Peptides against a protein of PDB entry 4CIC. Designs and how they scored, part 79

Target 1, 148 residues: chain A of PDB entry 4CIC
Amino acid sequence: KVSTKGHYGVQAMFDLAQHFGEGPVSLKSIAERQGLSEPYLEQLIAVLRKAGLVKSVRGAQGGYILAREPRDIKVGDIIRVLEGPIAPVESVSQDDPEHSLKFDFSVTKSVWEKVKKSIEEVLDSITLADMLKDAEEAQMAQGYMYYI
Target 2, 147 residues: chain B of PDB entry 4CIC
Amino acid sequence: KVSTKGHYGVQAMFDLAQHFGEGPVSLKSIAERQGLSEPYLEQLIAVLRKAGLVKSVRGAQGGYILAREPRDIKVGDIIRVLEGPIAPVESVSQDDPEHSLKFDFSVTKSVWEKVKKSIEEVLDSITLADMLKDAEEAQMAQGYMYY

## One batch from the design tools (peptide; aimed at target 1 S3 E83, target 2 V2 S3)

Design b2_p30_8_s4 (made by RFdiffusion4, then SolubleMPNN; its pose is not in this set)
Fold by OpenDDE base, seed 4:
Structure b2_p30_8_s4 (fold): chain B 148 residues (1-148), chain C 147 residues (1-147), chain A 30 residues (1-30)
Amino acid sequence: as target 1 above (148 residues)
Amino acid sequence: as target 2 above (147 residues)
Amino acid sequence: GKKAAEAISSGDEEEAAKALSESGEAIGIL
């Protein structure tokens, strides 16, 4: 499962993408719009900032901005920063001496590596700009449904 | 994470695939070969049996067999039986009344649905027969490296 | 995974923070 950390991290980064070019956004405003705990969001933003995905702006209009354009941030980049490498299965200790166990481990490992690669390909194919576009298309579709 | 349950379930089903056609295999022998706790394996096999992926054979040569040929069992079938539907993210409660939250929820949900679909496609593309073939190819490759 | 989600759902910020800090482990997406 994508951890709650990964989920909320993508949600917070998407909020910053929606406000990209409007200037710094306060953590409070992100927390309110995204239904997140402000203290929890502060911890997420600290990690994202340290990884160079977010910038902190100081001053009366201080807050956070994306460090890059939405098109230059993949969902995979956010997930890797928050949760580390995608691992479908926990590393079972390689220390089992039996040759049969090592071999069966190799075949089962190849299944999980195929899953990992597939997840990475999907998450690396989606940018924050793609998410913004999907949002705009969905808003337009709702707008048309209210006028009919 | 594929739970330890999903991982060991695939491992136990693969052991039964390696012995397919040789007759019933004891839980003890699977546990020993796969480095599994026998009590833990008993719980896994009970679930797999209830789902109709494994058959129990009674008698002096009793044990377990695959209920179907290895080609007719996908890794996805094993995972769905052990873990249920693949859910990349826990269902955050839909009860948030704010229209903005519902919309952002829809976009983020679409990301996780794409991930889910991709995982399902991979796991449904791999059979126990494919795993047996990969095992044979790897044994041959090791054999050629020692000669 | 589960403890962090349960802690966040329960509003226990300290347990959520601890679970987030301990979650230096590789992403289990399944």
Scores: peptide ipSAE 0.032, ipTM 0.755, DockQ to the pose 0.145
OpenDDE base, seeds 1, 2, 3, 5: peptide ipSAE 0.029, 0.031, 0.030, 0.030; ipTM 0.753, 0.761, 0.754, 0.758; seeds 1, 2, 3, 5 fail the geometry check

